# Ledger of designs, part 2: peptides against a protein of PDB entry 3C2G

Target 1, 209 residues: chain A of PDB entry 3C2G
Amino acid sequence: IRTFDLLGLLLHDSDAIDGFVRSDGVGAITTVVQYPNNDLIRAGCKLLLQVSDAKALAKTPLENILPFLLRLIEIHPDDEVIYSGTGFLSNVVAHKQHVKDIAIRSNAIFLLHTIISKYPRLDELTDAPKRNRVCEIICNCLRTLNNFLMMWIPTPNGETKTAGPNEKQQVCKFIEIDILKKLMSCLSCEGMDTPGLLELRSTILRSFI

## One batch from the design tools (peptide; made by RFdiffusion4, then SolubleMPNN)

Design b1_p8_2_s1 (from b1_p8_2 with P1S H7V)
Fold by OpenDDE base, seed 2:
Structure b1_p8_2_s1 (fold): chain B 209 residues (1-209), chain A 8 residues (1-8)
Amino acid sequence: as target 1 above (209 residues)
Amino acid sequence: SLPPRPVA
């Protein structure tokens, strides 16, 4: 735990983060978090989140790492693990088609829906820190979904992939009233990425037109 | 359309 905290303190600049990633730091973290210690898992996932936007990740194979992380957030009810994991996922799939493909093959779309579905409505949460954390998790999930959907939106001059029938069916679940209500509730949360949520709303609607 | 967004 203290080791990851120390690493977190050292990794405040992009060069240090890139150096860590180039030295297989992501692989090292994923190895360590295989041990059944909740505090260790939390710290490791937080560190993953901290390095999730590193440029060096473009050269890092994620074929084993990403499915492992997806499984980790699937089986852990821990808000901190889910927050860090979904944040990591959102960042690594951004602008990386290969990583998107790995995530989608690993059932990421359905997992995101499952995560959102399991959390209560924000209006049912009276504790502000808990409410904010849940909102952040939902936002991370929805941002990740948006990153997936964007690759299927036709652009005038771009090559657009077509979603498979399974992916399309899984995306359709996000227009369920419960999911939409949770999306809308996140728009009212202070400090949330409102533009991103509005973008997702638009992207979802366009995906069905 | 806005590009895919990473989380800050």
Scores: peptide ipSAE 0.031, ipTM 0.692, DockQ to the pose 0.133
Fold by OpenDDE base, seed 4:
Structure b1_p8_2_s1 (fold): chain B 209 residues (1-209), chain A 8 residues (1-8)
Amino acid sequence: as target 1 above (209 residues)
Amino acid sequence: SLPPRPVA
C-alpha cells in the first residue's frame, strides 16, 4: 500500500510515468492486485488511474491487462475501485482504436450499463463526497461509451466501422429512462465534464436517428 | 473522441 502511495507521489512528471509504463509497470500492478486484499486492490487501481493517460500506453499490449481489469470492476463492489477502474478505461480508450476494440470484445459496453444501473440516483445521496464519487463513476462510464459510439460515426478522412448486432443491442440499453435521468443529473454536479456529457448526448442522437 | 481525464 505504501509502495503504491510512494509511486503515486513520484509519478507526477509525464516522463516518469512513461518510464514506469515502459518498465511494464501496468503489468506489475495487475499482478499485485490479484491478491485478495481490498486495500491493495484500491491502491493498485488508483495507481492505474494515475498512469492511464501515459503516452507509453500506446505501445503497451493491453490484450491481457484490460480484460482482467474489466473483470475486477465487475466483481468488486467498491466505489474507489470502480472509480479508478472506469477512469482508467475511459482514458486508455481515448484516441486509441485498438484499445476500444479490446474493451468491446471484453464486454465493456454491457459492464458500463451494469455499473450505472447499480448506483442510486444522485438526488438520493445526501453525503456530498459520496454523491460526487458516484457522479464521477457515471461520468467515466458515459465518457467511455461516447468514445465507443464515435467509432461508428463517419469521418471525412477515415474508414467508418459498423457496430455489430450485439454491440447495437447493448448500446440500446443506454436510452432507458433510468440511465438518461442519471446522465442529466450529472450535468448539475460541480467539476463534471459538462462539454463531454453534451457531446455524448449529441453522439447518442446521431447514433439512433 | 473525448480526451483523457486529468490525472489527480
Scores: peptide ipSAE 0.028, ipTM 0.676, DockQ to the pose 0.121
Fold by OpenDDE base, seed 3:
Structure b1_p8_2_s1 (fold): chain B 209 residues (1-209), chain A 8 residues (1-8)
Amino acid sequence: as target 1 above (209 residues)
Amino acid sequence: SLPPRPVA
């Protein structure tokens, strides 16, 4: 735990982060968080989030790391773990088609729906810090979903991949009224990426036209 | 089509 805190203090610039990733730092974190210690898991996932936008990740194989992380956030009902894990997922899939494919094959779409479904409506949360954290988690999930959905939207100049029948079925779950209400409620939270949420709303609607 | 964006 203290080791992860120390690493967090050292990794404040892009060069240090890249150096850590090049030294298989992501693999090291993944190994350490396999131990059933909640504080260790929180610290490790937070560190993963901190390095999730590193350029060196382009050279890091994620075939084993992503399925492990997805399973971790599936089984741990901890807001900090879920926040960090969904943030990591969103960042690593953003510009990498092969990483999107790994995540989708690892049941990421269904998991994102499950996470959003388990949280209460934001209007039911009276504690502002808790409400903000839940909103951030939902936003991370929805941003990740948007990155997946964009693969299946026809572009005038490009060949569009078609979603498989399982993926289509999983995506259909996000048009449930409860999910849509949670998406809309996030638009009212201060400090949230409102343009990104509006883009997601548009992408979801276009996916069902 | 907006490019996918990482979490800020």
Scores: peptide ipSAE 0.030, ipTM 0.692, DockQ to the pose 0.110
Fold by OpenDDE base, seed 5:
Structure b1_p8_2_s1 (fold): chain B 209 residues (1-209), chain A 8 residues (1-8)
Amino acid sequence: as target 1 above (209 residues)
Amino acid sequence: SLPPRPVA
């Protein structure tokens, strides 16, 4: 735990973060969070989030790491872990088609829906910190979804990847009224990326047109 | 097309 704290203190510089990632730091963290220690898992996932935007990740094999993380956030009950994990996922798939492919093959779309679905409505959460954290998790999930959906939107050049039938079906689940309500509720949360959520809404709609 | 977004 102290080690992760130290790393967190040291990894405020982008070059240092890249250095850590190039040294298989993500793999190291992933190894550590396999131990059944919730504090360690929380700290490790937080560190993953901190390095999730590293440029060096583009060169990092994630074929083993990403499925593991997806499984972790599927089963782990801690909101902090889910927050960090979904944040990592969102960042790591950004601008990386091959990572998107790994995530999708690993059932990430369905998982995102599952995560959003398991949380209560934000209006039912009276504790502001809890409500905010849940909102952030939902936002992370939705941002990740947005990143996936964008690959299937036609480009001006007329070329577009097509979602498979399973992916389309999974995406359709995000237009469920419950999901939409949660999306809308996130728009009312202070400090949330409202433009991003609106973008997702637009992206979802465009995906079905 | 909108660029992919990282978490801020």
Scores: peptide ipSAE 0.031, ipTM 0.699, DockQ to the pose 0.109

Design b1_p8_2_s2 (from b1_p8_2, 3 letters changed)
Fold by OpenDDE base, seed 1:
Structure b1_p8_2_s2 (fold): chain B 209 residues (1-209), chain A 8 residues (1-8)
Amino acid sequence: as target 1 above (209 residues)
Amino acid sequence: SLPPRVKA
């Protein structure tokens, strides 16, 4: 815990973040968060989020790390862990096709749906900090989904990857009325990526139904 | 094509 706090204080510079990642920092964090200590897990996942946009991640093998993180955010009850984990996921798959492939093979699309489904509607949450955190988690999930869907959008040359039948089925679950309502509720939260959410809504509804 | 999105 103290070590993660110290690292968090030092990681204010992009070069320092890259240095940490090049030194197998992500692997070190994932090793530490395997211990059944909620404070340690929370601190470790927060640190993962802090380094999730590092350029050095493009050269980091994530074949073991990413499936582990997905399992963690599938089962962990702490919103702070889910927030950090989904934030890490959304960032790490961006601009990295090979990382998207690892995530999809590890059932990430279905997991995103599961996470969103676990949370109540935002209008049922009266505590503003809790409501905002839940909104951020849902937004992280939806951003991640959008990053996946972009792979299957036709290019100007008419070339595109095709989603497999399982992926199509999993994406179709996001057109459920309850999911769409949660998406719309995120638009009312301040500081959310409204254009991105609207883009996702359009992409899902037009491409998969 | 749309660029991938990252959290700010």
Scores: peptide ipSAE 0.161, ipTM 0.829, DockQ to the pose 0.108
Fold by OpenDDE base, seed 3:
Structure b1_p8_2_s2 (fold): chain B 209 residues (1-209), chain A 8 residues (1-8)
Amino acid sequence: as target 1 above (209 residues)
Amino acid sequence: SLPPRVKA
């Protein structure tokens, strides 16, 4: 726990973050968080989020790391773990097609739906910090979904990947009224990525046309 | 084409 806190204090500089990642820091974190300690898992996932935009991640194999993280998020009903984990996921899949493929093969689309479905509606949360955290989690999930959906949108050049039947079925679940209401409720939260949420709405609509 | 989104 304290080790991750110390690392967090040292990793304020982009070069230091890259150095950590080049030294297999992500692998080290994933090894440590395999121990069943909630505080350790929280700290480790937070550190993952902090390094999730590092340039050095382009050279880091995620074939084993990403499925492990997805499983960790699936089994831990901890807001801080889910926040950090979904944040990491959204960042690492953004610019890397092969990472998107790993995530999708690891049932990421279904997991994102499950996460959103399990959280209460924002209007049911009176505690502002809790409401904001839930909103951030939903936004992370929806941003990740948007990054997936963009692969299947036809480009003017006519070349696009086709979503498999399973992926299409999983995406269809996001048009459930409960999910849509949660998406719309996030638009009212201060400091949220409203443009990104609106983009997702557009992407979803285009995916079903 | 919409660019992929990264959390800021």
Scores: peptide ipSAE 0.130, ipTM 0.805, DockQ to the pose 0.108
Fold by OpenDDE base, seed 4:
Structure b1_p8_2_s2 (fold): chain B 209 residues (1-209), chain A 8 residues (1-8)
Amino acid sequence: as target 1 above (209 residues)
Amino acid sequence: SLPPRVKA
């Protein structure tokens, strides 16, 4: 735990983060969090989030790492683990088509829906830190979804991919009234990525109209 | 404490 905290402090610098990632730091974290210790898992996932935007990740094979993390998020009920894990996911799939493909093949779209569905409405949460954490988790999930949807929008510079029938079906679950209400409730929280949520709204409209 | 890193 202290080791992860120390690494978190040292890896505040982008060059240090890249050095850690180049030395298979992400693989090392995923190995460590395989032990059934909640504090260790929390610390490891937090560190993953901290390095999730590193440039060196573009050259890091995530074929084994990402499915493992997705499974960890799926089975672990801890808000801090889910926050860090979904944050990691949202960052690593950003502008990385190959990583998006790995995530989707690993049932990420369905998992995102499951995560959002299990949390209560924000208006039912009276504790501000808890409410903010839940809102951040939902935002992480929705940002990830937006990144997936964007790959299926045609661009002038190249032919766009087409979503498969399974992916389309999974995406359709996000228009459930409960999910939409949770999306809208996030817009009222301070410090949230409001532009990103508005972008998602527009992307959803393009996908279904 | 150091400020948190901004998500990409």
Scores: peptide ipSAE 0.041, ipTM 0.726, DockQ to the pose 0.338
Fold by OpenDDE base, seed 2:
Structure b1_p8_2_s2 (fold): chain B 209 residues (1-209), chain A 8 residues (1-8)
Amino acid sequence: as target 1 above (209 residues)
Amino acid sequence: SLPPRVKA
């Protein structure tokens, strides 16, 4: 725990973050968090989130790392792990098609839906820190989904990939009334990425309705 | 179209 905290303190500089990633820091974290210690897993995932936008990640193979992280999020009910993990996921898939492909192949779309579905409605949460954390998690999931959907949006000047039938069906689950209600609830939370949520809503509706 | 979003 203290080691990851120390690394977190040192990794406020973009060059330091990039150096860490170039030195297989992401792989090192994923190796360490394989030990069944909740505090260690939390700290490791937080560190992953902190380096998730590093330029060096473009050269980092994620074929083993990303499925591992997805599995970790799937089986771990810890809000902090889910927050950090979904945040990492959203960032690494944003501009990298090959990473999107790995995530989708690893059942990421369904997992995102599952995560959102398992959390209670925000209006049922009276504890403000908990409510905010849940909202952030939902936002991370929805941002990730939006990043996936962007690759299937037709561009005037380019060929676009088409979503497979399975992906399409999984995306369609996000227009379920319960999911939409949670999305709408997130729009009312202070400090949330409201433009991103609205963009996702528009993208889903445009693409699949 | 808006570019893909990265969380700060």
Scores: peptide ipSAE 0.148, ipTM 0.812, DockQ to the pose 0.133

Design b1_p8_2_s3 (from b1_p8_2, 3 letters changed)
Fold by OpenDDE base, seed 1:
Structure b1_p8_2_s3 (fold): chain B 209 residues (1-209), chain A 8 residues (1-8)
Amino acid sequence: as target 1 above (209 residues)
Amino acid sequence: SLPPRRRA
C-alpha cells in the first residue's frame, strides 16, 4: 500500500512514468492487485490511471493485463477502483488499434454498458462528491465507447473497418434510452468532459445514418 | 490524482 502511494507521489514526470512502464510497471501493479486487499487494489488501480497515458504503453503487451482489469472492474464494489479502471481503459484504447481489438474481444463494450446501468440516476444522488464520481465513471465509459464507434464510421477517403456480429450486438444494447438519458445528465454536470460527451452524441447519430 | 485524459 505505502509503496504505491510513494510511486504515485514520485511519478509526476513523464520520463519517470515512461521508465516505470518500460520496466513492466503495469504488469507489476496487476500482479499485486490480485491480492484480496481493498486498500491495495484501490492504490494499485489509482497508479494504473496515473501511468495510463505513457508513451511506452504503445510497446507494452496488454493481452493479459487488459482482460484482468476488465474482470476487476466488473466485480469490484469500490467506485474508486471503477473510476481508476475505466479511466485507465479509456486512455489506453485511444489511438491504439491493437488495444481496442483486445478490449472488444474481451466484451468491453458490454461491460461498460453494465457499469453505467448499475448506477442510479444522477439526480437521485444528493451527495455532491458521490454524484461527481459516478458522473466521472459514466464519462470514462462513454469516452471509451466513442473510441470504439469511431472505428466503424465511414470516411470518404479511408477504409472503414466493419463491426462484427458480436460488436453490433454489444453496441445495440449500449445505445438504449437509459444510456442516452445518462449521457444527457452527464452533460449537465459542471467540470465534466463536455466536449467528449458531445463528440459521442455526434458519433452515435452518425452510426445510425 | 491525475484524471483520465480526453482521448479520441
Scores: peptide ipSAE 0.048, ipTM 0.741, DockQ to the pose 0.395
Fold by OpenDDE base, seed 3:
Structure b1_p8_2_s3 (fold): chain B 209 residues (1-209), chain A 8 residues (1-8)
Amino acid sequence: as target 1 above (209 residues)
Amino acid sequence: SLPPRRRA
């Protein structure tokens, strides 16, 4: 715990973060979080989130890391782990087709749906910190979904990737009324990525209408 | 095409 806290204190600048990632810091974290300690897992996932936008991460192979993280999120009902893990996922799938493909093959779409579905409606949460954390998790999931959906929208040049039947089935679950209501509730939260959520709404409409 | 968004 203290080691990850110390690393967190050192990782306040982009060069230090990039240096950590170049030194296989992501691999080191994933090794450490294999130990069954909840505090260690929380701290490790938080650190993953902190480095998830590092430039060096573009050169880091994620073939083993990403499936492991998805499994970790699946088996841990911890808001801090889920927040950090979905935040990491949303960042690493951005701008990288091969990372999107790894995530999709690792059942990420279904997992994201499951995460959103398990949380109560935001209006049922009276504790503001808890409500905000849940909203952030849902936003991370929905942002990731948007990045997947955009692959299947025709570009001006007429090129588009076709979603497989399994991918289509998983995506169809995200248009269920409960998920759409949660999307709309997140749009009402202050300090959230409202532009990203509005973009997803537009993407859904373009994909299904 | 809107670029994929990273978390802020």
Scores: peptide ipSAE 0.100, ipTM 0.794, DockQ to the pose 0.108; fails the geometry check
Fold by OpenDDE base, seed 5:
Structure b1_p8_2_s3 (fold): chain B 209 residues (1-209), chain A 8 residues (1-8)
Amino acid sequence: as target 1 above (209 residues)
Amino acid sequence: SLPPRRRA
């Protein structure tokens, strides 16, 4: 715990973060969070989030890390773990197609839907910190979905990957009316990634119309 | 907590 906090304090610089990632720091975190300690898992996932935009991640094999993280998020009903984990996921899938493929094969789309579906409506949350955290989680999930959907949008000059039947089904479930309502609720929250949410809305429309 | 950086 203290080690991750210390690392978090040291990793405010992009070069330091990149150095940590190049030194298999993500693998190290993943190893540490295998121990069933909630505080350790929270701290580790938070650190993952902090390094999730590192340039070195583009060169880091995530074949083992992503499935593990997805499983961790699946089994931990902890908002902080889910926030950090979905944040990490959203960032890493943004950079590389192969990372998106790993996540999709690991049932990430369905998992993200499940996460959003488990949270109550934001209007039912009277506690502002809790409401904001839930909104952030939903935003992370939706941003991740956006990154997946963009793979299947025809580009004027490029062969678009066609979503397989399973991916299509997962996406269709993801964009159910309840999820869309939660998306709209997140747009009403102050300080949220409104541009990202609007981008998702646009992407959804382009993917299905 | 560092928000996930928007990388489109």
Scores: peptide ipSAE 0.052, ipTM 0.744, DockQ to the pose 0.419
Fold by OpenDDE base, seed 2:
Parts: sequence; structure tokens; C-alpha cells
Structure b1_p8_2_s3 (fold): chain B 209 residues (1-209), chain A 8 residues (1-8)
Amino acid sequence: as target 1 above (209 residues)
Amino acid sequence: SLPPRRRA
């Protein structure tokens, strides 16, 4: 715990973050969070989120890290772990086809659907901090989905990949009416990633044309 | 907590 606090203090600088990632800092975190301690897992996932936009992650192999993180958020129904983990996932898949492929093969789409489905409607949450955290988690999941869908949208000037049967099935389950309702509910929340949610809405519509 | 930076 104290080690992660120290790292958290050092990681206010982008060069320090990049240096940490280049030194296999992400691998070190994933090793440490294998110990069954909730506070340690929370701190580790928070640190992952903090470094999730580092440039050095483009050169970091994530073949072992992503499946581990996905398993971690699957088995730990902790909002802070889920928030940090889905935030990390959203950032690392944004611009890396290889990372998207690893996540999809690791059933990320179904997992993200499961996460969203377990939360109540936002209008049923009276506690503002809890409601905001839930909305942030849903936004992280939906942003990740958008990054996947963008691979399969025909562009006038680009080679588009076709989604395989498994990917299509996962997407179809993800965009069920309950998820769409939660997307719309998140759009009504103040201070949320409204641009990202609107982008997903557009992406979904384009995927059906 | 730093919000996840949007990689657009």
C-alpha cells in the first residue's frame, strides 16, 4: 500500500509515468495485485489507470496483462476496482489494433456487458457519489465498445475488418435495449463523457447501415 | 483521481 502511495506521488509527471511503464511498471503492478488484499488491488488498479495513457504502453506487450486484468474485474465486484480497470482497458484499446484483438479474444465485450447489466438504473441511485461512480463505469465500458465497433465501420478510403461471428454475437448482446437505456441515462448525467457517449450512439447507428 | 484520458 505505501509503495503504491509513493508511486502515486511520483506519477504526476508524464515523463515519470512513461519511465515507469518502460521499466515494466505495469507488469510489476499485475504481479503485486495477485495477492488477495482488497486495498492492494484497489491501489494497484488505480495506479494502472494513472499510467493507462502513457506513450510507452504502445511498445508494451499486453498479452498477459489484459487477460489478467479482465479476470480481476470479473471476480472483484468492487466499484473502485471496476472503475480503474475499465478505465485502463478503455485507454489501452483506443489506438492499438493488437490490444483490441487481445481484449476481444479474452471475452472483453461480454464482460463489459455483464458489468453494465449488474448496476441498477441511475435514477434509482439517490447517493450522488455512487451514482456518479456507476455512470463513470458505464461510460468506460461504452467507450471501450466504441473503440471495438470503430474497427468494423466501413470508411470510404480505408480497409475495414469484418467482425467474426463471435464478435458479432458479443456486440448484439451488448447493444440490447437495457444497455441502450443505460447509455441514454448516462447522457443525462452532468459532468460525464457526453462526447464519448454521443460518438458511440453515432457508431452504433452507422454499424446498422 | 485523474479521469481516464480519452484516447479518441
Scores: peptide ipSAE 0.053, ipTM 0.743, DockQ to the pose 0.423; fails the geometry check

Design b1_p8_2_s4 (from b1_p8_2, 3 letters changed)
Fold by OpenDDE base, seed 4:
Structure b1_p8_2_s4 (fold): chain B 209 residues (1-209), chain A 8 residues (1-8)
Amino acid sequence: as target 1 above (209 residues)
Amino acid sequence: SLPPRRVA
């Protein structure tokens, strides 16, 4: 735990973060979080989030790491683990098509839906820190979804990838009334990535209309 | 088409 905290303090520079990732730092974290210690898992996932925007991740094989992380998020009810894990997921899939494919094959779309669905409505949460954390988790999930949907929107840089029937079915779950209400509720939360949520709204409209 | 987003 203290080691991860120290690493977090040291990794305040983008070059240092990139160096850590190039030295298989992500692999090291994933090895550590395989031990059944909740505090260790929480700290490790937080560190993953902190390095999730590193440029070196574009060259890091995530074929084994990403499925493991997705499984970790699936089996842990810890909000901090879910927050960090979904944040990591969102960042690593943002600009790398190959990583998106790995995530989708690893049932990421369905998992994201499950995560959003399990949390209560924001108006039912009286504790502000808890409400904010839940909102952040939902935002991470929805931002990840946006990144997936963007693959199937025509771009000048090449042919549009066609969503498979399974992916299309999984994505359709996000237009459920409950999910849409939670999206709208997140837009009312202070400090949230409102531009990102508005982008998703636009992406949904372009994908389904 | 909008660019994909990362978490801040």
Scores: peptide ipSAE 0.204, ipTM 0.851, DockQ to the pose 0.108
Fold by OpenDDE base, seed 5:
Structure b1_p8_2_s4 (fold): chain B 209 residues (1-209), chain A 8 residues (1-8)
Amino acid sequence: as target 1 above (209 residues)
Amino acid sequence: SLPPRRVA
């Protein structure tokens, strides 16, 4: 845990982060978090989040890393792990079609739905830190969904990928009333990515109309 | 088209 904390303190520079990623730092973290220690897993996932926007990740193979992380957040009930993991996922899929494909094949859409569904309504959470963390997790999930949906929206200058039947079915779950209510609740939370949530709403409409 | 989004 101390090692990850130290790395977290040192890796505030973008070049240092890129260097860490180029040295297979993401792989090293995923190896370490295979040990069943909650503090270690939290620290490791937090570090993953911190490096998740690194430019070097565009050149990093994620075929093994991403499925592992998805499995980790599937089985771990810890909000901090879920927050970090979903944040990492959102960032790595944002700009690369190949990574989106890996995530989707690894059942990411269904997992994201499951994560959102397991959390209570924000209006039922009186503890502000807990409510904010839950909202952030939901935002991470929904942002990831937005990035997936973007693949299937026609652009004037390009051919759009067509969603398969399984993907369509999985995405349709996100328009259920429970998730929509949670989306709306997140829009009411202070400090949240309201523009991103509104973008998702627009993306949903463009995808389903 | 909207650009893909990243998380801080």
Scores: peptide ipSAE 0.116, ipTM 0.839, DockQ to the pose 0.108
Fold by OpenDDE base, seed 3:
Structure b1_p8_2_s4 (fold): chain B 209 residues (1-209), chain A 8 residues (1-8)
Amino acid sequence: as target 1 above (209 residues)
Amino acid sequence: SLPPRRVA
């Protein structure tokens, strides 16, 4: 715990973060958070989020890391763990097809749906910090979903990856009224990635209509 | 074609 706090204090610039990742820092974090300590898990996931945009991640194998993180998010109800983990996921899948494939094979689509579904409507949350955190989590999930859906949308060049039957089934759950309402509610929150959410809305329409 | 998004 103290070690992760120290690392958080030291990793304030992109070069330091990149150096940490090049030194297998992500692997080190995932090794440490295998110990069943909630505070350690929270701190470790926060650190993962902090380094999730590092350039060196392009050269980091995620075949073991990503499934582990997804499982960690699945079994922990902690908002801070979920926030950090979904944020990490969103960033690492954004620009790499193989990472998207790892995530999808690791049941990411269904997990994201489960995460969104378990939270109450934003209008039912009177505590502003809690409401904002929930909104951020939902946004992370929805942004990740958008990146998945975009793989299956026809491009002008005519080449489109076809979603498998399992992926189609999992994605279909995101058109349920509860999910759509939560998407729309997030659009009204301050400081959220409204353009990204609007993009997802468009992507959903293109995928299902 | 929309580019994939990262968390800002």
Scores: peptide ipSAE 0.113, ipTM 0.837, DockQ to the pose 0.106
Fold by OpenDDE base, seed 1:
Structure b1_p8_2_s4 (fold): chain B 209 residues (1-209), chain A 8 residues (1-8)
Amino acid sequence: as target 1 above (209 residues)
Amino acid sequence: SLPPRRVA
């Protein structure tokens, strides 16, 4: 039995997931996926996704983990690795400002654009499982982008964090016609987070006008 | 402002 298969049996219990995270389980996964085995990498990234909403992650340092994961999804063309990795990223940056900062410093914005850009239009995919997986990946990327952009939207009574020159250059790529078309295509897919995608559309407009 | 979202 593989270690990740055993741990997968515990994913039905939130306390077990938290226990795994508190015992540096995320660090353990990142150590294991350093070995050049595609099945191991897939299983490890899937496990990361499965624990990515754990409460214990709020106390877990991600300074070394996030850059490693971002590099992993950059160099692996595997849709399952990309799906799991972008899903993990999307969840951990939510409601965690310091995690957003780590991701942005680690070139996450550019990577997200690259991932979206490499996939064909959803209307060109005739295989339903493949189309759905691609849609989920794009949705994960776009949701993550929304969480980043929200930091730079002015609030009525608060100081707005300003995007640096590098961040501005990176986010400007997301207003290109190809990206906007893919956003709209995701809105037509069943089971997608349509409210989240509509929110991103609004966020993009507010960020670039 | 809208809160950041997590993936289900």
Scores: peptide ipSAE 0.135, ipTM 0.840, DockQ to the pose 0.128

